# Designs tried in a protein design run: peptides against a protein of PDB entry 7UQJ. Part 361

Target 1, 160 residues: chain A of PDB entry 7UQJ
Amino acid sequence: PELYQNFNITPPRGVLFHGPPGTGKTLMARALAASCSSDERKITFFMRKGADILSKWVGEAERQLRLLFEEAKKHQPSIIFFDEIDGLAPVRSSKQEQIHASIVSTLLALMDGMDNRGQVIVIGATNRPDAVDPALRRPGRFDREFYFPLPDVKARFKIL

## One batch from the design tools (peptide; made by RFdiffusion4, then SolubleMPNN)

Design b2_p30_2_s2
Fold by OpenDDE base, seed 5:
Structure b2_p30_2_s2 (fold): chain B 160 residues (1-160), chain C 160 residues (1-160), chain D 160 residues (1-160), chain A 30 residues (1-30)
Amino acid sequence: as target 1 above (160 residues)
Amino acid sequence: as target 1 above (160 residues)
Amino acid sequence: as target 1 above (160 residues)
Amino acid sequence: PPPVPPAPLRRVLPEDAPVRELPEPPPPPP
């Protein structure tokens, strides 16, 4: 809330940083977390990788998400940065339906359960915005999307 | 003020972005400047490199700092971004004591002279926070420090 | 090669990251270096500032460039990141013609001498692509240019 | 280990960022 009040914006529950790999999404999230912390008001920056939550915590991913949001709420103002959120919240049509459905549902519920007056910002970084469950991209969730564009295509063909 | 009013934070006079080189300190500063400007309220973003102020303006560095702060005040809300502030304001123990002492003293005076109600944010980016004069890191100056850690290697793979 | 083998692209000898200051060019280069390093295959990241090579090594800048490229070749796969390459390789029409001509010529020769089969990527970051010697922007040198546009202001207003 | 391919450069900067022109460095004093 207060993080966003100065911007006269309805505080998003979540912000999706999307754009092709190499675009500094993770950096931006850290720098936002940094930028929002004062000596008097440190923003606690929680970083998780979507794939790490899935792979390290098979069956515990839901609990780890809950703990992450509780810790973020406890240490507000806070930023939860999900790097590779397309790994955490794949589209429901992914072959691992049940596990992904539970994790996505938990993330949806956690984002929906954030009081719009809470000082918790969720930033999801993805390389595939279309691979993120559309339910996460709705108002009150990752309702704000920041496309990190490719530097000019001619330029990229020169690094690729 | 208004940049920070919505954050209910006492607006820092200055923010130190520190961390390993290429952690997007400069990007973040621009991004903050960008972020803080609406269609109605453009934040003027002033960028200077510390080394450029010292090397290009030997003997004029003090005047250039004053001009920079006056222009920033004139065009408020504004962000003054010092890239490589460790080059502008090295620790007083540097062998060029007199020149550095004058520039550091001028920057200190300019930061101390900012009305906390002013719409001027100073962001210093450094790769070496310990190479920045400790006087600049005191309350009312660069009293807020943001560590830009190296983005996680996997996160970077997702950006590549 | 192997850095780019997975991209099925002709590995550029050099990549120019250009765009307004604070667009994360340096971060991207580090993010690339980190992204390209696995647990098994660390990419060695060499960072130099163009201005530092000129100012610290007056008369030795050519030797320092050669050493940098030799170290990068020795520690391949590697990224050589030149921050502020416009300071290292200004346009030949700069008032310091002889010094700049030698350094630019050395950098050209080093980039031209990179075997396209080498695992050395050169990334130059500049705020002024037009201030970089056009000879460095030719095929086989910084033949790939990535424009880092200013990050979305709307985007960041949503996080601030 | 094989060098990990540079992932395709994705936009570092959100598209819709109004490019705020950095104020030009003040002209050198006359």
Scores: peptide ipSAE 0.000, ipTM 0.318, DockQ to the pose 0.057; fails the geometry check

Design b2_p30_2_s3
Fold by OpenDDE base, seed 2:
Structure b2_p30_2_s3 (fold): chain B 160 residues (1-160), chain C 160 residues (1-160), chain D 160 residues (1-160), chain A 30 residues (1-30)
Amino acid sequence: as target 1 above (160 residues)
Amino acid sequence: as target 1 above (160 residues)
Amino acid sequence: as target 1 above (160 residues)
Amino acid sequence: PPPVPPAPLERVLPEDEPVLELPEPPPPPP
């Protein structure tokens, strides 16, 4: 937030870290949180997994998302890191599609409702950017995408 | 630059990321660049490898360094990331020592010639901070060193 | 393998990377694979998630684990990386506990059956080392534990 | 060859595979 304000930069509401698994997306999000933290100004880092939002929060996912955003706002400057945000993607069951659509709609509303003055950054990490709902990738949401390429794997090891 | 000015910190001309390989030095440099970038103010990220400066730029390394710093200044705010900056260190040949000394002297002059108002950050990454020329680690150059602790080296060797 | 032999260290059959999420456990495992790989000797990196073993391999998890270890042995030197190995932990259903117990027993047998001469390293990563079955943490299995601390906030502040 | 145009920071270039060192195991309990 202030990092962006100090640079006269409209803080993206959300940043999508995408790239193959183990490219350091989660490490980067934590590194950003701590880089933006000082002894005087600690950034509060909130982490959630997309799959946990769907599976552990069944029936309460929307409420837990709202509480998360409220707590992030209360503890600003803050980062909300959604690891495996593609885990919010629908599994091929109509009931899970409805739950997904509701959770995604709630996340969209929360990201759209973020005051541009808010010191809350949302970071989504995924191994499958194409599995992330295109609505989350629109301007004012995860409108910045950062591709974490694999280090040139071809030279040294075979990832299977 | 402005990030440091806003923190009442004399902007280091250079930041040394040191620590054993894969502590996320390059990742962090990119993340810092990305985090400081916005739609309104994109940071230009220049990456070079120390070994490439010696091997690919043999006889032109000094000129390529000058051009790199000029281009970084032209595209400010910018980050110049030297990955494997210890690769500028001489291998045990007198001819490479002379070439190294010349390249290091050029890099020193370029870092010393950076206007403190310039929005150019130089990040050096190394796995071998002790192989980095001590002259590069002086105030006004890579005067901020960041140890990317590995999870303790003994443990790494205990894993492989 | 050779890295351990060169250090006169008995290669652990398994290494547990534990620590808060985003401490670079997955990145480390990949980096280790890459660092031990050369053009002459490529390490094969196998990655599986603990939760995927339970959820995607329901009814075939044991067979898939056996195949994974066989393939890893065939492509030695190799690393088997189990990300979120705590995801092999039982969720609160008795049927999942039985499935878990069977999968864990299979993993135990596979790790115990690894020839000490095998150039297969097993790396488990978890955010919750206490949620990893204690049987997996015994000598000859994940007998080396590596706590990935959060990079000290001070070290990060040193970066800013 | 022309200097590779500065890749916009939106593209995290492939890091060379970071060789992460592993944290010291806690000393075995005495």
Scores: peptide ipSAE 0.000, ipTM 0.211, DockQ to the pose 0.028; fails the geometry check
Fold by OpenDDE base, seed 4:
Structure b2_p30_2_s3 (fold): chain B 160 residues (1-160), chain C 160 residues (1-160), chain D 160 residues (1-160), chain A 30 residues (1-30)
Amino acid sequence: as target 1 above (160 residues)
Amino acid sequence: as target 1 above (160 residues)
Amino acid sequence: as target 1 above (160 residues)
Amino acid sequence: PPPVPPAPLERVLPEDEPVLELPEPPPPPP
């Protein structure tokens, strides 16, 4: 949060955390939320798992996404964290195309419809950034991506 | 726990998180525990600091380790997290050999005695994997290591 | 980083990460640093353990702090992360007052002397925010505090 | 001065599902 301000970096609407499972993508999102809540300005943190939105709300996932964004907008400043966003917004070419297509389209529209002045940040976490619809990874959506490497990859990189 | 199940990865008996101080090894273990606790299947998380087991339980550290493993087994599925495991199981060649030798031997025996069918995962965190007894880093013990590098290395890895 | 920009929140000079051990305070600081390093703008991350500065640099801790802040200023944008900051700046009422008093005073002066326009963020991590000198927790220093709850507490807060 | 230790990696950890931290077992009675 602060680093982007101090650096005059335009904050993304959406940040994609990606990396192998258990690399702490979800925790970082939570801790970013906690770390952006000051005593004066509490950030409302909304968390959803991608698969949960699909599984719990079959046929209502689009509505639940809309409600989530509306609630996030009502409780600004807010963070919407999608854990396992590849479960919510799989690549359109996946065999489950039809059910996901409307959800992805809704999420795209919601992210595009966010006023850049809105104090809502969306964080998506995935183990598979390549399994997320490329449309979500465009400017004005998840336009910043953050890789969370495996620890072992880090060990190897200190040996190099 | 769930990560390994969800990925059809045979869960290790022990996972060593290693890397520079403050790379979030301890957090990862906690967050892995948390992320593996579903509403249906809560994981019991046990945390101990290696140095605390030595300092608080001088002469009883072996018993405390046994009790910890028994409790973890009783509360399966469970994670035992040893923060600063190099403090619990330093290399046998360290000048403090005698006090640590029995503790290390006990931990080795406990890890070897874990039935692979037991839903107990042990996570050790250390800033110094080379300060951990190599016997702990063998197959059937801490047989998976996960390094936690410094962020500048990640920033560099996004540039590569 | 981004959250503060989006929220038009004046970035604090210092952020205190606090919470139970292994809740990932240190990881978060590290991850914030990495997440704020874009390809165009690398953030230089400085990490020190509070206890290490005291133990390794007895009688030079003040100088090492000054050098650290100067280096951080030279390598802007930068993050200074103090892991275990309660080890560096314990409460003044502690029986070890004299050695810590000058270190705390130096850190206070360095944080106060940071130009608000400087691209240096200080992150302190502690398991015990109450063990950190209250003078460090004032506006213009560690004026934002971020609690890292145990995962169970987060799950409970989602049930509420 | 010792080289600035490189910045630690951004690890985002998976969500905190309820981790029951069991307290340290009580010290054995004396």
Scores: peptide ipSAE 0.000, ipTM 0.278, DockQ to the pose 0.051; fails the geometry check
Fold by OpenDDE base, seed 3:
Structure b2_p30_2_s3 (fold): chain B 160 residues (1-160), chain C 160 residues (1-160), chain D 160 residues (1-160), chain A 30 residues (1-30)
Amino acid sequence: as target 1 above (160 residues)
Amino acid sequence: as target 1 above (160 residues)
Amino acid sequence: as target 1 above (160 residues)
Amino acid sequence: PPPVPPAPLERVLPEDEPVLELPEPPPPPP
């Protein structure tokens, strides 16, 4: 949290947590939220799963994204955490094109529409950063990427 | 925890989480407890630090271990998490032999005495798996080992 | 990371992560470090265990704390993470008074001596915030406290 | 959809810890 202030770094509008499943991306987002929230300044944490937005909000996903960002803005300081954002923002080249493209476009517009004065941070977590539309990974969007490395696959297979 | 029951996998009596400090072992144990706990099936999570058992329960460590396992059995489904289990069960070859050996023996007996019907999982976390008595790492005890690797320092500098 | 900048909150010199053991405090600190560092701006992460400083650095703990803060300042931007800070800075009322009191005093002085221009954040993790000397929890030190709750199942459903 | 009540951020769910290898400080020179 605090490091960005000391560095006078413009807070990224979006942070992409990427790394294999079970690397703590969702945890990290929650705990970033907790670690930025004080008794005096409660951050509001919004969490959505990318796949849930597509599956549960069929035909309303764009509206729900708008509402989510409006609520986050209303309750700022806030974090919007998209778990499995690759499910929300798949690369446009995959044949399920139109619905995904519209959601991605809406998410892009919402991230771009966050004035730097807005105390809303968007965290996207994905297991597949390459499955996320590169447009989301551009400056002013998910312009910070955090790799959550696998514990070496051998260690993971021992863990699993 | 509950996952093993759902899979009809005999839940390992013990799982050793090992890896360098701050690799998420303790967190993972709690997250496993939390992730295995449903509204219908609350898992009771017991946590003890190995070093605390030796230092705080000087002369009563065995009794406290017994009570811990009894409480865990009473509140099953349950997880007993030993953080820093290398502090509880150091390799018997170190000169503080007798107290440690008795505690290790008690822990061995308690783990062995967990009937397969008990919904009690023991998770030991250590930074030094080789500092844990190998007897604890045998089948029927901590027979599953989960390495929590440090992301390689290079990967760390990329994550950082 | 970014939330503090948007808030124009003077980055707390210290953040206390408190909560039951294995609530992800150490993880969070590491991944805060990871999430605050970019390819362009590497944050240096220093980790020490409170109990290890007392036990391994008997008679040198103060010097080692000074060196740690100097190294953190030299390698700024940096995070100093004290895992189990209650082990380093126990409440002065416990009879092992002098060594602990001196270490606490040194840590207080080091935290107070961090110029607000220093890109050094101190994170203390404890399972027992009440076991940490209240002097460390004052403004300009660990003035931000983050509770890592046990995921109460009800809370998890609200967060999920 | 019911407005998801803003979850108070105070609740860090322990999920998987990204394990950062801190280089052990070199042992103090003898």
Scores: peptide ipSAE 0.000, ipTM 0.314, DockQ to the pose 0.028; fails the geometry check

Design b2_p30_2_s3
Fold by OpenDDE base, seed 5:
Structure b2_p30_2_s3 (fold): chain B 160 residues (1-160), chain C 160 residues (1-160), chain D 160 residues (1-160), chain A 30 residues (1-30)
Amino acid sequence: as target 1 above (160 residues)
Amino acid sequence: as target 1 above (160 residues)
Amino acid sequence: as target 1 above (160 residues)
Amino acid sequence: PPPVPPAPLERVLPEDEPVLELPEPPPPPP
């Protein structure tokens, strides 16, 4: 956060964390949320999984996404973290493709609508950036992508 | 592994990592696998998700678990990491309960059979330790549990 | 970075990541560096190890630190990541104490000089925050400290 | 011989891309 202030980098609406499983994407998102909270300015961290959005919220996923973004706006500054955002992608069933198209379209609209949403940042995490709908990876959405490499064995000696 | 050897700690058969999502459970499992690999003794890290075992391997999950444990034994020293081991638990359908019971029974038998499996460690990660079958949490299985706390708010301020 | 822009948080000159080995400090630093890079504004990530600064650069460490900070300024926005910053601390030899005092003094001066250095952030990582010179942990230097908890010490002992 | 760089974590098995289902936080109490 301070890095971007120092760097005069316009905050992207969305950040895609990608990399092999267990590279700390979710931990990073929490640590970034953590890293942006002060005693005076706590960041509210919202977390959802892509698969949960599809599986638990069948027929309500769009509404739950809207509510999530409304709550994130209400509790700004906030982070919305979508873990496994590729899990918003359907399994190859025509019914799931339609549901996916609706959910992704809702997420796109919610991200596009963030200009008026104040201090809400969206973080998506995936092991498969190429499984994330290309529309989510466009400017004004998840337009910043961060590769979480496997902890380099040198990073291991450095963590050790 | 090296730490267990260095500490003369008998490696548990199974270790359950639990805690809120994004607390670095998967990262830690990789870092431990990394951490136990030397130049002379590389640890082979096998990773599966509980949900994938149910969804991708429908009807073959038990066989794939057996193969995984055979490969882990073949490539010892090794870690088998089950991310979201609670995802081996079915959604509330009687048919899924039977499939779950078979898969969990297979995993139990595979873990119980590890005494003759050499240097294979199983790590399960979950956000919901209480959703993990109590039979998996017994001695000789996932008999060691580790809470991954949320990075403390002070850890938060300090990343800020 | 977005979060800090959104949060109007004045960027620290330095952030200290501390916590036991394998807690993802180096991974976090890389991911933060990644996290601040856009297609339009790539953050240059410089990485050095404290031990490498002492062992590889004996008699040149101060010069190499200066060059590192000059390059970081030249390639701003940039992150300088010192992994194992406690490795700048000498082993208990009087000669190493003098060399350490010089290197730490150089790092202090370089960090104090960052007001005129533009968009350069320093991240230090250590397993031993108390082994980091208290002068580095003062306001305007590594004035923000992030604890990377072990996943529970039980997690370590039981995985260990 | 140059110190063999410590071997990358060899993913021996193709990690079937693990789908991490994060359980939703319980709905806020009414």
Scores: peptide ipSAE 0.000, ipTM 0.345, DockQ to the pose 0.036; fails the geometry check

